# Ledger of designs, part 69: peptides against a protein of PDB entry 5TDY

Target 1, 88 residues: chain A of PDB entry 5TDY
Amino acid sequence: EKKIDGRRKAAVLLVALGPEKAAQVMKHLDEETVEQLVVEIANIGRVTPEEKKQVLEEFLSLAKAKEMISEGGIEYAKKVLEKAFGPE

## One batch from the design tools (peptide; made by RFdiffusion4, then SolubleMPNN)

Design b2_p25_8_s4 (from b2_p25_8, 7 letters changed)
Fold by OpenDDE base, seed 1:
Structure b2_p25_8_s4 (fold): chain B 88 residues (1-88), chain A 25 residues (1-25)
Amino acid sequence: as target 1 above (88 residues)
Amino acid sequence: SDEIWEKVVDAASKLFLEEVEELLK
């Protein structure tokens, strides 16, 4: 998979969530971070389905690990295995 | 940057984990 810049990953996630939910996320961020994210979102341009999927899958993996939510999901399982053992 | 990504993940994970799961369906 193609490496995605961290700022872009954040912008892709926020756009995928939609403006209402994105705003709720940004209420928890410092002003400087919000300003940087607004710039990234304004210049996001084309987001491919593959890029969107990659960002959402990475978020899901990190979020489930962080919150220790044990809910299953085939995409989550695939990502865990890929990170642990590689594509081979 | 990774710092911005981590901040967004931290905030969004507490609010919209289930919503993102739905986006992947």
Scores: peptide ipSAE 0.681, ipTM 0.943, DockQ to the pose 0.675
Fold by OpenDDE base, seed 2:
Structure b2_p25_8_s4 (fold): chain B 88 residues (1-88), chain A 25 residues (1-25)
Amino acid sequence: as target 1 above (88 residues)
Amino acid sequence: SDEIWEKVVDAASKLFLEEVEELLK
């Protein structure tokens, strides 16, 4: 699994959401961040299915943790356990 | 940067969690 730059991940997510939803997200960001994201989106180029999937999965993992939402399945539970006990 | 990614995750997590889940189906 290849590491993706944070700015790239953000652009991939916003493009995946579509213009309308992406705009709603960006309304919560500072002007400088918006400008940086717009440039990144404009130069996003080709997004592979693997890259897109990787970004969305990472987002879901982080989002569920932040919101303490238990709507995940086996895969999310597995990731939680891996992070909690994997290094042991 | 990770900073920008975290900002986007924070904003989007409150709005479109279900929509992103649907994108993976």
Scores: peptide ipSAE 0.683, ipTM 0.943, DockQ to the pose 0.727
Fold by OpenDDE base, seed 5:
Structure b2_p25_8_s4 (fold): chain B 88 residues (1-88), chain A 25 residues (1-25)
Amino acid sequence: as target 1 above (88 residues)
Amino acid sequence: SDEIWEKVVDAASKLFLEEVEELLK
């Protein structure tokens, strides 16, 4: 798995959400962060399917943990088990 | 930066968790 820059991950997620939903997210961010994200989105260029999938999966893992939502997801479940009981 | 990523995750997680799940399906 390739390591993705944090600013890049944010831009990928926002683009994936579409302009309307991305704008709603932006309304909850400070002005400086918004400015930085706009620049990053403007220079996003090519987004590979692998990169997009990686970003969305990481987001879901983090979001589910933050909201304490017990929803499905094979990859998330695998990570939970690994953290709880160690590698096998 | 990790800081920007975390800020976006914090904001988006409260608004569009289900929408992102649909994007992966």
Scores: peptide ipSAE 0.669, ipTM 0.939, DockQ to the pose 0.713
Fold by OpenDDE base, seed 4:
Structure b2_p25_8_s4 (fold): chain B 88 residues (1-88), chain A 25 residues (1-25)
Amino acid sequence: as target 1 above (88 residues)
Amino acid sequence: SDEIWEKVVDAASKLFLEEVEELLK
């Protein structure tokens, strides 16, 4: 697993969502943040499938935790349990 | 960087959680 810059992760996610949905997300952000994201998107270059998958998986993990949504599968449930009680 | 990522996660999580799940299928 390669470490991905936070701004890069954001750009990858927004591009993956497509322009319409990305725009909806950006409407909820401050002007400076939007400006920075546009630059990152413009310079995104090649996005590997591994990078995309990594970003989306991290997003889902964070999003489910933030929204307290239990849907999403066994893997997420396992992570929650490990965090709470340890690997054993 | 991390702040931008967190802001995007916050906004997108409220709007497109299910859509992103579909992207991974």
Scores: peptide ipSAE 0.685, ipTM 0.942, DockQ to the pose 0.733

## One batch from the design tools (peptide; made by RFdiffusion4, then SolubleMPNN)

Design b2_p26_1_s1 (from b2_p26_1, 10 letters changed)
Fold by OpenDDE base, seed 2:
Structure b2_p26_1_s1 (fold): chain B 88 residues (1-88), chain A 26 residues (1-26)
Amino acid sequence: as target 1 above (88 residues)
Amino acid sequence: SELVEKAEKEEPVFYKVVEAILEVEK
């Protein structure tokens, strides 16, 4: 797999979530981070299925490693994101 | 975790977004 820029990975996740959830997420972020994300989202272009898969995997890996939420919570988040990405 | 440390330092925007997503979705 190819290395994806961290800011792009973040933008991919936000776009996948849709505008409503993305807005909720960005409310938890500092102003500078939001500004960076807006730029990335504006220039995201086409996101390939491979990128989507990789970003989701890295999201889940990070969430699991950090152990911020229960396994059930991670599974729920996985399902939400997979549904949001939609079928290819 | 090496993964967490690396993400936080090298990909701070991604790391912050992941945390925020987990906060919103919990």
Scores: peptide ipSAE 0.676, ipTM 0.926, DockQ to the pose 0.515
Fold by OpenDDE base, seed 5:
Structure b2_p26_1_s1 (fold): chain B 88 residues (1-88), chain A 26 residues (1-26)
Amino acid sequence: as target 1 above (88 residues)
Amino acid sequence: SELVEKAEKEEPVFYKVVEAILEVEK
């Protein structure tokens, strides 16, 4: 498993969500963070299936650790992101 | 949580995006 830059991981998630969802997410972020993300998204290039899998796993792990959502919510988030990423 | 603290400190952008995603999906 290769370590992925945190900003890249964030960009991968946003791109996977699509423009409408990504826009909603970015409205919750501070200006500096948005600027950083715009740069990362613009330079994201190709995202490998391995990167997508790793980013999703790290997203779920962090969400669970922070207890930001219920068990059912975690399952929902997993399905949403997997659907967004699509089959590889 | 060790994981949360590391993410928040070492990868703040990623951490913030995760929080925002979960907020939007609530």
Scores: peptide ipSAE 0.669, ipTM 0.925, DockQ to the pose 0.493
Fold by OpenDDE base, seed 1:
Structure b2_p26_1_s1 (fold): chain B 88 residues (1-88), chain A 26 residues (1-26)
Amino acid sequence: as target 1 above (88 residues)
Amino acid sequence: SELVEKAEKEEPVFYKVVEAILEVEK
């Protein structure tokens, strides 16, 4: 497993969600963070299957640890992202 | 949570995006 930059991981998630949901997510962020993410997204290049898997796992780990939503909600988020990433 | 604290401090952008995603999908 290779360490992925945090900003890149964030960009991977946003791209996976698609432009509509990504826009909604970014409305919750401060202006400086949005600007940083726009740069990361613009330069994301190829996202490997391994990166997608790793980012998803780290997302789920944080979601579970934060316990901001129910277990069912976490499972839903997992399915949404898996669908968004698409098959390889 | 140790994991949350580490993520928030070392990878704030990623942490913020995760929180925002969970909020949007809530």
Scores: peptide ipSAE 0.675, ipTM 0.926, DockQ to the pose 0.490
Fold by OpenDDE base, seed 4:
Structure b2_p26_1_s1 (fold): chain B 88 residues (1-88), chain A 26 residues (1-26)
Amino acid sequence: as target 1 above (88 residues)
Amino acid sequence: SELVEKAEKEEPVFYKVVEAILEVEK
C-alpha cells in the first residue's frame, strides 16, 4: 500500500469527523499544530476510498498500541469513524 | 512500542490528532 504523509492522515481524520467534532479536537492541540492542520485540510482535495481505509486502520492500530482506550472505546471509535467516512 | 515511538517522532501531527480524537470521544 501507498505511504500517506502524516499530516495528510490527520487532515483526513478531521474532515471525516465533521466540522463540529473537528473543532473540538482542535481545541486540544497547540497553536502551531492547528495552523498546520488548517492548511492541510484546505488542500486535502479528493480522499480516495483506499486512503480512508488505510487511515482508519492506522488510527486504530496506533490507539491500540498506545493503549489509549478500552476495547469498548476502540469499537466505538471504529463505528464513529466508519460512519463519518460514509459509504463509497 | 515501536509503532508508537515511530508515530510520535516521525508523524507528530498525526500522533497528536489521534490523542485528541480519543480525548474528545471518551
Scores: peptide ipSAE 0.674, ipTM 0.926, DockQ to the pose 0.505

Design b2_p26_1_s2 (from b2_p26_1, 8 letters changed)
Fold by OpenDDE base, seed 1:
Structure b2_p26_1_s2 (fold): chain B 88 residues (1-88), chain A 26 residues (1-26)
Amino acid sequence: as target 1 above (88 residues)
Amino acid sequence: MELVEKAKEEEPVFYKVVEAILKVEE
């Protein structure tokens, strides 16, 4: 497993969500963070299946650790992202 | 909690995005 830059991981998630949901997510972020993410998204290039898998796993790990949503909500988020990532 | 604190410190942008995603999907 290769270490992925945190900002890149964030960009991968936003791109996977699609433009509509990504826009909603960014409304919850501070201006400086949004500007950083725009740069990362613009330079994201190719995202490998391995990167997608790793980012999803780390997303789920944080979601579970934070415990802000129910187990069902985490499973829902997992399904949404897996579908959004598209074909492997 | 340890993982959360580590993420906040070492990968703040990633943490913020994850938190925001969870809020949007509530």
Scores: peptide ipSAE 0.673, ipTM 0.921, DockQ to the pose 0.490
Fold by OpenDDE base, seed 4:
Structure b2_p26_1_s2 (fold): chain B 88 residues (1-88), chain A 26 residues (1-26)
Amino acid sequence: as target 1 above (88 residues)
Amino acid sequence: MELVEKAKEEEPVFYKVVEAILKVEE
């Protein structure tokens, strides 16, 4: 497993969500953060299957640790992101 | 808790995006 830059992980998630949901997510962020993310997305290049798996796992781990969502919500989020990443 | 604080400090953008995603899906 390779360490992924935090900003890259964020960009991977946003790209996976698609433009509509990514836009909604960024509405909840400060302007500076949005600008940083736009740069990361523009330079994301190829995202490997390994990166996708790792980012999803770290997303779920953080969400669980912070108790941000219920177990049902976690499962839902997992399904949404897995579908968003697409089959490879 | 330790994971959360570490993420907030070392990877603030990632942490913020995670929070925002969960708010959108809430």
Scores: peptide ipSAE 0.673, ipTM 0.921, DockQ to the pose 0.502
Fold by OpenDDE base, seed 2:
Structure b2_p26_1_s2 (fold): chain B 88 residues (1-88), chain A 26 residues (1-26)
Amino acid sequence: as target 1 above (88 residues)
Amino acid sequence: MELVEKAKEEEPVFYKVVEAILKVEE
């Protein structure tokens, strides 16, 4: 398993969610962060299945560790992201 | 908690996006 840059991981998630959902997410972010993400998305290139899997796992780990979201909410987010990533 | 703090410090953009995703999905 290779370490992925944090900004790249974020870009992978946004691209996987699709334009509509990604836009909703970015509305919750500060302008500087949005600008950084736009750059990363523009240069994302090919995202491998391994990267997608790793990013999803790290997303879930962080969400669970945060403990601010209910189990149901985390499970729902997991399903949405898994569906968004799609089968390989 | 340790993971959260580490993420905030070392990967702030990733953390912010994760937090935002969770807010949108709620």
Scores: peptide ipSAE 0.673, ipTM 0.921, DockQ to the pose 0.522
Fold by OpenDDE base, seed 5:
Structure b2_p26_1_s2 (fold): chain B 88 residues (1-88), chain A 26 residues (1-26)
Amino acid sequence: as target 1 above (88 residues)
Amino acid sequence: MELVEKAKEEEPVFYKVVEAILKVEE
C-alpha cells in the first residue's frame, strides 16, 4: 500500500459523504481544521478506487481501535461509506 | 490504543474527521 497524507484521507471521506453530510461533520470541527479541509477538498482531484478502499479501511480500523462506536455501528458506518463511494 | 495515539499525533485532521463522522452517524 502507498501512504496517503492524513489531510487527503480526511478530504476523501468528506467528499464521499456528499455535501449535506460533509457540512454536518464540519460543524463538529474547529475553525482551523475546517480551513485546512476546505483547501484539501478544493485540490482533491481524482480519487482512485484503491485510495477509496484504503481510506475506508483506515477509517474502520481507527474507529474500532478507539471504540467510538459498537461493532454494529462499525458495520453500519462501513455500509454507509461504501454506498457513498458508489459502485466501482 | 497505540494506533489511536499515533493517529492523533501524526494525522490530527484525519483523526478529528473520523471522530466527527461517528458523532454525526450515531
Scores: peptide ipSAE 0.666, ipTM 0.919, DockQ to the pose 0.478

Design b2_p26_1_s3 (from b2_p26_1, 10 letters changed)
Fold by OpenDDE base, seed 5:
Structure b2_p26_1_s3 (fold): chain B 88 residues (1-88), chain A 26 residues (1-26)
Amino acid sequence: as target 1 above (88 residues)
Amino acid sequence: SAMWEEAKEKEPVFAKVVEAYLKVEE
């Protein structure tokens, strides 16, 4: 497993969510963070299947750690993101 | 949790995006 830069992981996640959902997420972020993410998204290039898998796993891990979502919600998020990433 | 606090420290942008997503889904 290769370590991915945190900002890149964020960009990968936002792109996977699609433009509408990504916009909703970014509205909850501070201006500096938005600016950083815009740069990362603009330069994201190719996202490998391995990166997508790793980002999803780390997202789920952090979501559980934050404890802002139920177990059922975690399963839902997993399915939504897997569908968004598409089959590999 | 300790894991969350560590993520905020080491990968603040990713942590912020995860938190923002969870707020949107609430």
Scores: peptide ipSAE 0.694, ipTM 0.924, DockQ to the pose 0.513
Fold by OpenDDE base, seed 1:
Structure b2_p26_1_s3 (fold): chain B 88 residues (1-88), chain A 26 residues (1-26)
Amino acid sequence: as target 1 above (88 residues)
Amino acid sequence: SAMWEEAKEKEPVFAKVVEAYLKVEE
């Protein structure tokens, strides 16, 4: 497993969420963070299957750690993101 | 959570995005 830059992980996640959901998420972020993410998204390039898998796993791990989502919600998010990433 | 606090420190942008997503979905 290769370490991925945190900002890149965020960009990968936002792209996976789709434009509508990504926009909703970014409305909760400070302006400087949004600007940084826009740059990362613009330069995201190709996202490898390995990166997608790693980002999903780390997202789920952090979501569980934050404890702001039910177990059912975690499973839902997992399925949504897996579908969004698409098959390779 | 210690893991959450560590993530906020080491990878603040990613942590912020995750937290924001959870707020959107709650």
Scores: peptide ipSAE 0.696, ipTM 0.925, DockQ to the pose 0.505
Fold by OpenDDE base, seed 4:
Structure b2_p26_1_s3 (fold): chain B 88 residues (1-88), chain A 26 residues (1-26)
Amino acid sequence: as target 1 above (88 residues)
Amino acid sequence: SAMWEEAKEKEPVFAKVVEAYLKVEE
């Protein structure tokens, strides 16, 4: 599969979350990171189905690796993001 | 974990966003 830039993956994820949830996430980030993400989101362009699938998988992988989310939480997050990404 | 630390090093922005999301959902 194609390697996606980390900043782009972050932008794809935030856009998928929607404006309200994305705003909540951004409140937990440092100012410099927020500024970088705003630029990436503004220039995100078209997100391919392959990118969406890859970002979701990598998100879940990192979430599990961080060990800050329960198995039930992982399932919930997966459902939320799959719905947010929408059908292709 | 080693995987998490590697992600923070190689892709800090993505890692930060993931961590922030987990805090929001916590």
Scores: peptide ipSAE 0.695, ipTM 0.924, DockQ to the pose 0.508
Fold by OpenDDE base, seed 3:
Structure b2_p26_1_s3 (fold): chain B 88 residues (1-88), chain A 26 residues (1-26)
Amino acid sequence: as target 1 above (88 residues)
Amino acid sequence: SAMWEEAKEKEPVFAKVVEAYLKVEE
């Protein structure tokens, strides 16, 4: 796998979530982080299928590591994001 | 989690976004 910049991964995830959900997520972030993400999103360009797959995998790994979501919630998030990224 | 703490240090923006998403989906 190719290493993806952390800020790039965040931008990919937010774009995949859609504008409404992305806005909800960013409400939980500090102003500086939001500004950084806006820049990354504005310059996201093309997102490859490989990037989508990798971001999803790393999201799931971090979600499990943070232990703030149940197993059922992980499965739900997986389905939501898979649909958001689109079929590959 | 050690993995979470490491991610928070190495990729703080991504970690913050993941955490924020989890809060939204609760």
Scores: peptide ipSAE 0.700, ipTM 0.925, DockQ to the pose 0.519

Design b2_p26_1_s4 (from b2_p26_1, 14 letters changed)
Fold by OpenDDE base, seed 5:
Structure b2_p26_1_s4 (fold): chain B 88 residues (1-88), chain A 26 residues (1-26)
Amino acid sequence: as target 1 above (88 residues)
Amino acid sequence: SAMVEEAKKKEPVFYKVVEAILEVEK
């Protein structure tokens, strides 16, 4: 497993969600964070299948550890994001 | 948990985005 920069991981997730959902997500963030993400998204370049898989895994792990959603919700989020990333 | 605390500290942007995604998808 290769270490991925935290800001890059965030940018990968937002791009995967698409512009409409990404906009909704960013409405929940502070101005400084939004500015940082805009820079990362602008410079995201190519995202490899390995990066996508790793980012999704780390997202799910953190979501579970934070316990913000039920197991069913985690499974739903997994399916939504996997579809958003597309088949690899 | 230790994982959450480390994420908040070392990768605050990633942490905040994860929280926001979970809020939007509720």
Scores: peptide ipSAE 0.664, ipTM 0.914, DockQ to the pose 0.493
Fold by OpenDDE base, seed 1:
Structure b2_p26_1_s4 (fold): chain B 88 residues (1-88), chain A 26 residues (1-26)
Amino acid sequence: as target 1 above (88 residues)
Amino acid sequence: SAMVEEAKKKEPVFYKVVEAILEVEK
Protein backbone atom coordinates (compact mmCIF):
# COMPACT_ATOMS: atom_id res chain seq x y z
CA GLU B 1 0.00 0.00 0.00
CA LYS B 2 1.04 3.59 -0.62
CA LYS B 3 2.68 5.38 2.31
CA ILE B 4 0.65 8.33 3.57
CA ASP B 5 2.21 11.29 5.36
CA GLY B 6 1.37 11.30 9.07
CA ARG B 7 -0.07 14.80 8.99
CA ARG B 8 -2.29 13.87 6.06
CA LYS B 9 -3.54 10.79 7.92
CA ALA B 10 -4.47 13.02 10.84
CA ALA B 11 -6.28 15.45 8.55
CA VAL B 12 -8.25 12.61 6.94
CA LEU B 13 -9.44 11.44 10.36
CA LEU B 14 -10.49 14.92 11.43
CA VAL B 15 -12.40 15.59 8.22
CA ALA B 16 -14.16 12.24 8.55
CA LEU B 17 -15.28 13.09 12.09
CA GLY B 18 -16.87 16.31 10.89
CA PRO B 19 -16.27 19.87 12.05
CA GLU B 20 -17.98 19.55 15.45
CA LYS B 21 -16.14 16.45 16.64
CA ALA B 22 -12.92 17.59 14.99
CA ALA B 23 -13.11 20.78 17.05
CA GLN B 24 -13.48 18.75 20.25
CA VAL B 25 -10.46 16.63 19.30
CA MET B 26 -8.33 19.68 18.57
CA LYS B 27 -9.07 21.09 22.04
CA HIS B 28 -6.73 18.37 23.31
CA LEU B 29 -3.87 19.54 21.09
CA ASP B 30 -1.23 22.23 21.41
CA GLU B 31 -1.53 25.39 19.34
CA GLU B 32 1.31 24.50 16.96
CA THR B 33 -0.24 21.11 16.19
CA VAL B 34 -3.64 22.70 15.57
CA GLU B 35 -2.11 25.19 13.15
CA GLN B 36 -0.40 22.39 11.24
CA LEU B 37 -3.64 20.43 11.05
CA VAL B 38 -5.61 23.42 9.77
CA VAL B 39 -3.14 23.74 6.90
CA GLU B 40 -3.39 20.03 6.08
CA ILE B 41 -7.19 20.10 6.19
CA ALA B 42 -7.28 23.15 3.92
CA ASN B 43 -5.11 21.31 1.39
CA ILE B 44 -6.57 17.83 1.79
CA GLY B 45 -8.09 17.75 -1.68
CA ARG B 46 -9.56 14.44 -2.79
CA VAL B 47 -9.37 11.52 -0.36
CA THR B 48 -9.74 8.15 -2.06
CA PRO B 49 -11.63 5.20 -0.57
CA GLU B 50 -8.29 3.40 -0.38
CA GLU B 51 -6.79 6.20 1.69
CA LYS B 52 -9.77 6.20 4.03
CA LYS B 53 -9.47 2.45 4.55
CA GLN B 54 -5.73 2.65 5.14
CA VAL B 55 -6.03 5.52 7.61
CA LEU B 56 -8.72 3.72 9.58
CA GLU B 57 -6.61 0.57 9.74
CA GLU B 58 -3.56 2.48 10.93
CA PHE B 59 -5.66 4.30 13.53
CA LEU B 60 -6.93 1.01 14.92
CA SER B 61 -3.48 -0.57 14.84
CA LEU B 62 -1.95 2.28 16.81
CA ALA B 63 -4.82 2.35 19.30
CA LYS B 64 -4.46 -1.39 19.93
CA ALA B 65 -0.68 -1.25 20.18
CA LYS B 66 -0.82 1.60 22.69
CA GLU B 67 -3.50 -0.24 24.69
CA MET B 68 -5.16 3.07 25.49
CA ILE B 69 -8.63 1.56 25.58
CA SER B 70 -10.32 -1.80 25.98
CA GLU B 71 -11.15 -4.01 23.03
CA GLY B 72 -14.75 -2.89 23.32
CA GLY B 73 -13.70 0.73 23.22
CA ILE B 74 -11.66 0.14 20.08
CA GLU B 75 -14.63 -1.54 18.44
CA TYR B 76 -16.78 1.45 19.36
CA ALA B 77 -14.22 3.87 17.89
CA LYS B 78 -14.15 1.81 14.71
CA LYS B 79 -17.93 2.05 14.35
CA VAL B 80 -17.93 5.78 14.99
CA LEU B 81 -15.30 6.41 12.33
CA GLU B 82 -16.91 4.09 9.81
CA LYS B 83 -20.21 5.90 10.29
CA ALA B 84 -18.46 9.26 9.97
CA PHE B 85 -16.73 8.26 6.73
CA GLY B 86 -20.07 7.26 5.28
CA PRO B 87 -20.75 5.04 2.28
CA GLU B 88 -18.57 5.24 -0.81
CA SER A 1 5.77 -1.04 22.14
CA ALA A 2 8.19 -0.45 19.30
CA MET A 3 5.32 0.52 16.99
CA VAL A 4 4.05 3.13 19.44
CA GLU A 5 7.49 4.61 19.95
CA GLU A 6 8.10 4.81 16.22
CA ALA A 7 4.74 6.48 15.59
CA LYS A 8 5.32 8.96 18.39
CA LYS A 9 8.74 9.84 16.97
CA LYS A 10 8.14 9.79 13.21
CA GLU A 11 4.48 10.81 13.06
CA PRO A 12 3.90 12.99 16.13
CA VAL A 13 0.85 14.81 14.73
CA PHE A 14 -0.89 11.57 13.80
CA TYR A 15 -0.01 10.08 17.18
CA LYS A 16 -1.42 13.08 19.04
CA VAL A 17 -4.62 13.08 17.01
CA VAL A 18 -5.17 9.37 17.69
CA GLU A 19 -4.76 9.96 21.42
CA ALA A 20 -7.14 12.91 21.30
CA ILE A 21 -9.79 10.98 19.37
CA LEU A 22 -9.69 8.15 21.88
CA GLU A 23 -9.95 10.63 24.73
CA VAL A 24 -12.97 12.37 23.21
CA GLU A 25 -14.77 9.13 22.37
CA LYS A 26 -14.29 7.34 25.70
Scores: peptide ipSAE 0.668, ipTM 0.915, DockQ to the pose 0.492
Fold by OpenDDE base, seed 2:
Order: structure tokens, then C-alpha cells, then sequence
Structure b2_p26_1_s4 (fold): chain B 88 residues (1-88), chain A 26 residues (1-26)
């Protein structure tokens, strides 16, 4: 497993979610962060299946560690993101 | 959590996006 740049990881998540959900997420972010993400998304290029898997795992790990949501909520988020990323 | 603190400090954009995603999907 290779370390992925944090900004790239964020961009991967947003692209995977699709434009509608990505827009909803970005509404929660400050303008500067949004601008940074737009740049990363513009230069995201090809995202490998390995990157997608790694990003999802890191997302879940961080969410669980921070206890931002209940276990059930995390499971729901996992399903949504897995579905968004596609079968591959 | 050490991991949380590291993410928040070293990868603030990623951290913020994760937090935002969880808020949206709540």
C-alpha cells in the first residue's frame, strides 16, 4: 500500500460520490478548501481500483477512529461509497 | 486518537472532506 496525498484522497472520494453528492459535501467546506479540491479534481486523472480501495478504507478508519457517527451510520456510509465507486 | 490528530494536522483537506461526507450521509 502506497501513501496517497491527502488532497488526492479527498478528490477521489468526491469524484466517486458523483456531482450531486459531491456538491452537497462541498457546501460544508470553506471557500479555500473548495478551491483546492477543484484543482485536485481537475488533475485527478486515472484513479486505480487499488487507490479507490485504499481511500475507502482510510475514510472508514478515520470515521471510526473519530467516532463521528454511530456504527450503523458508518456501515451505511460504507455501502453508499462502495456503490458509488462501482463494481470494478 | 493519534491517527485522527495526524490526519487533522497533516491532511486537513482530507479530514474536512471526511467530516463533511459523514454529515451529508447522516
Amino acid sequence: as target 1 above (88 residues)
Amino acid sequence: SAMVEEAKKKEPVFYKVVEAILEVEK
Scores: peptide ipSAE 0.669, ipTM 0.916, DockQ to the pose 0.497
Fold by OpenDDE base, seed 4:
Structure b2_p26_1_s4 (fold): chain B 88 residues (1-88), chain A 26 residues (1-26)
Amino acid sequence: as target 1 above (88 residues)
Amino acid sequence: SAMVEEAKKKEPVFYKVVEAILEVEK
């Protein structure tokens, strides 16, 4: 498993969500973070299926570890992001 | 946990985005 830069992982998630949801997410972030993400998104290039899978797994793992969402919420988040990423 | 602390410290942007996504998807 290849280590993915944290900023890239964040950009992958935002791109997967689409422009509308990505905009809503970035409203919750500080200006400096938004600026960093804009740069990463602009330079994201091709995201491989392996990267998508890894990023989703790390997203879910972090959410679970921090107890940010319930089990039902985890399943929902998984479905939303998998749909957003598209079938590979 | 160790992974949470590492993410928060070493990958703050990723950590913040995860929190924000979960907030939006509520």
Scores: peptide ipSAE 0.670, ipTM 0.915, DockQ to the pose 0.488

Design b2_p26_2_s1 (from b2_p26_2 with E9K V18I H21E W22L E24A E25K)
Fold by OpenDDE base, seed 5:
Structure b2_p26_2_s1 (fold): chain B 88 residues (1-88), chain A 26 residues (1-26)
Amino acid sequence: as target 1 above (88 residues)
Amino acid sequence: DPLLEEVKKYSPEEIAEIIKELLAKD
């Protein structure tokens, strides 16, 4: 697993969401944060499938840990099992 | 993309909250 800083994670997430959803999300962030993220998005370069997957999985893990919604997912289930029993 | 579709189920506000956490300094 390659290390990704928080700013890049956010940018990858926003790009993955698409312009419409990303714009809606950005309305809930302060102006300074929006400006920072716009710069990150502009300089995002290439996003590998592995990087995208990593970011989306981390998002889902964090969101579900906060109990925002109760729906499960295959990737979250995998993480639960990995945390409980290890990678075997 | 099943992961992306699952992410999109969250509201913009909920997604923004997670982004704030991602941006938080250690």
Scores: peptide ipSAE 0.726, ipTM 0.948, DockQ to the pose 0.689
Fold by OpenDDE base, seed 4:
Structure b2_p26_2_s1 (fold): chain B 88 residues (1-88), chain A 26 residues (1-26)
Amino acid sequence: as target 1 above (88 residues)
Amino acid sequence: DPLLEEVKKYSPEEIAEIIKELLAKD
């Protein structure tokens, strides 16, 4: 998989969320950050399905690692087990 | 998109916190 920088990841995420949800998210960021992200979104170009998938999966991994929501899932459980005991 | 639907379950504030972490690397 290709490396994506943080600014790009954030822009991909916000675009994927749609304008309504993205706007709500932006309200929790400082003004300078918002301006930077708006520029990134404006210049995002095309987002490949692979890039979108990668960003969303990374988000979920980070969010669940921070225990923001107690939602499980086979994929996440698999990652937890791999981290704890190594691959089979 | 099941991944996107799962992401959308997080609050705007929670999503913003993750974004802050992503941006902190730059």
Scores: peptide ipSAE 0.734, ipTM 0.950, DockQ to the pose 0.727
Fold by OpenDDE base, seed 1:
Structure b2_p26_2_s1 (fold): chain B 88 residues (1-88), chain A 26 residues (1-26)
Amino acid sequence: as target 1 above (88 residues)
Amino acid sequence: DPLLEEVKKYSPEEIAEIIKELLAKD
């Protein structure tokens, strides 16, 4: 697995969301952070499917850990295991 | 993209909080 810094992760995430939702997200960030992320997005270059997948999976992991959506951690863990190993 | 669809279920505010976390970690 390739190491991705936080700034790059955020940029990949915002690009994946699309301009409209990305703009909505940025309304919740301070001006300096927005400017930094815009630079990262402008210089994002190529984003591989693997990189995007890695970023989105990490997002979901972090979001679930914070229990932002009412889904038990154990239930998410079960889904992860199911997808990782599948039925045997 | 199933992963992206799952991510999009979160509000802009919730996504922003995760971004702040990503930026703070590094």
Scores: peptide ipSAE 0.732, ipTM 0.950, DockQ to the pose 0.692
Fold by OpenDDE base, seed 2:
Structure b2_p26_2_s1 (fold): chain B 88 residues (1-88), chain A 26 residues (1-26)
Amino acid sequence: as target 1 above (88 residues)
Amino acid sequence: DPLLEEVKKYSPEEIAEIIKELLAKD
């Protein structure tokens, strides 16, 4: 995996979400953050499928680690282990 | 895109919190 900085990750995520969902998300961010993210989005250039996949997977990992959505932990745990120690 | 569909299941507020974490990391 290539290292992606946080600003880039956020921009990729917002673009992937689409304009409607992204707008809703940005309503929960402070004005300065919104401004910087808009700039990042404007300069995002090309997003590779690999980069997009990496960002979305990291999001899901972080979100589930925070237990934002209740689900059976077994399946998630299996996925984590598979990604961490399975074939690359 | 199964990953994107799963991400979209989170509320805008929840997604924003994760974004804040991403931006806070060095």
Scores: peptide ipSAE 0.728, ipTM 0.949, DockQ to the pose 0.709

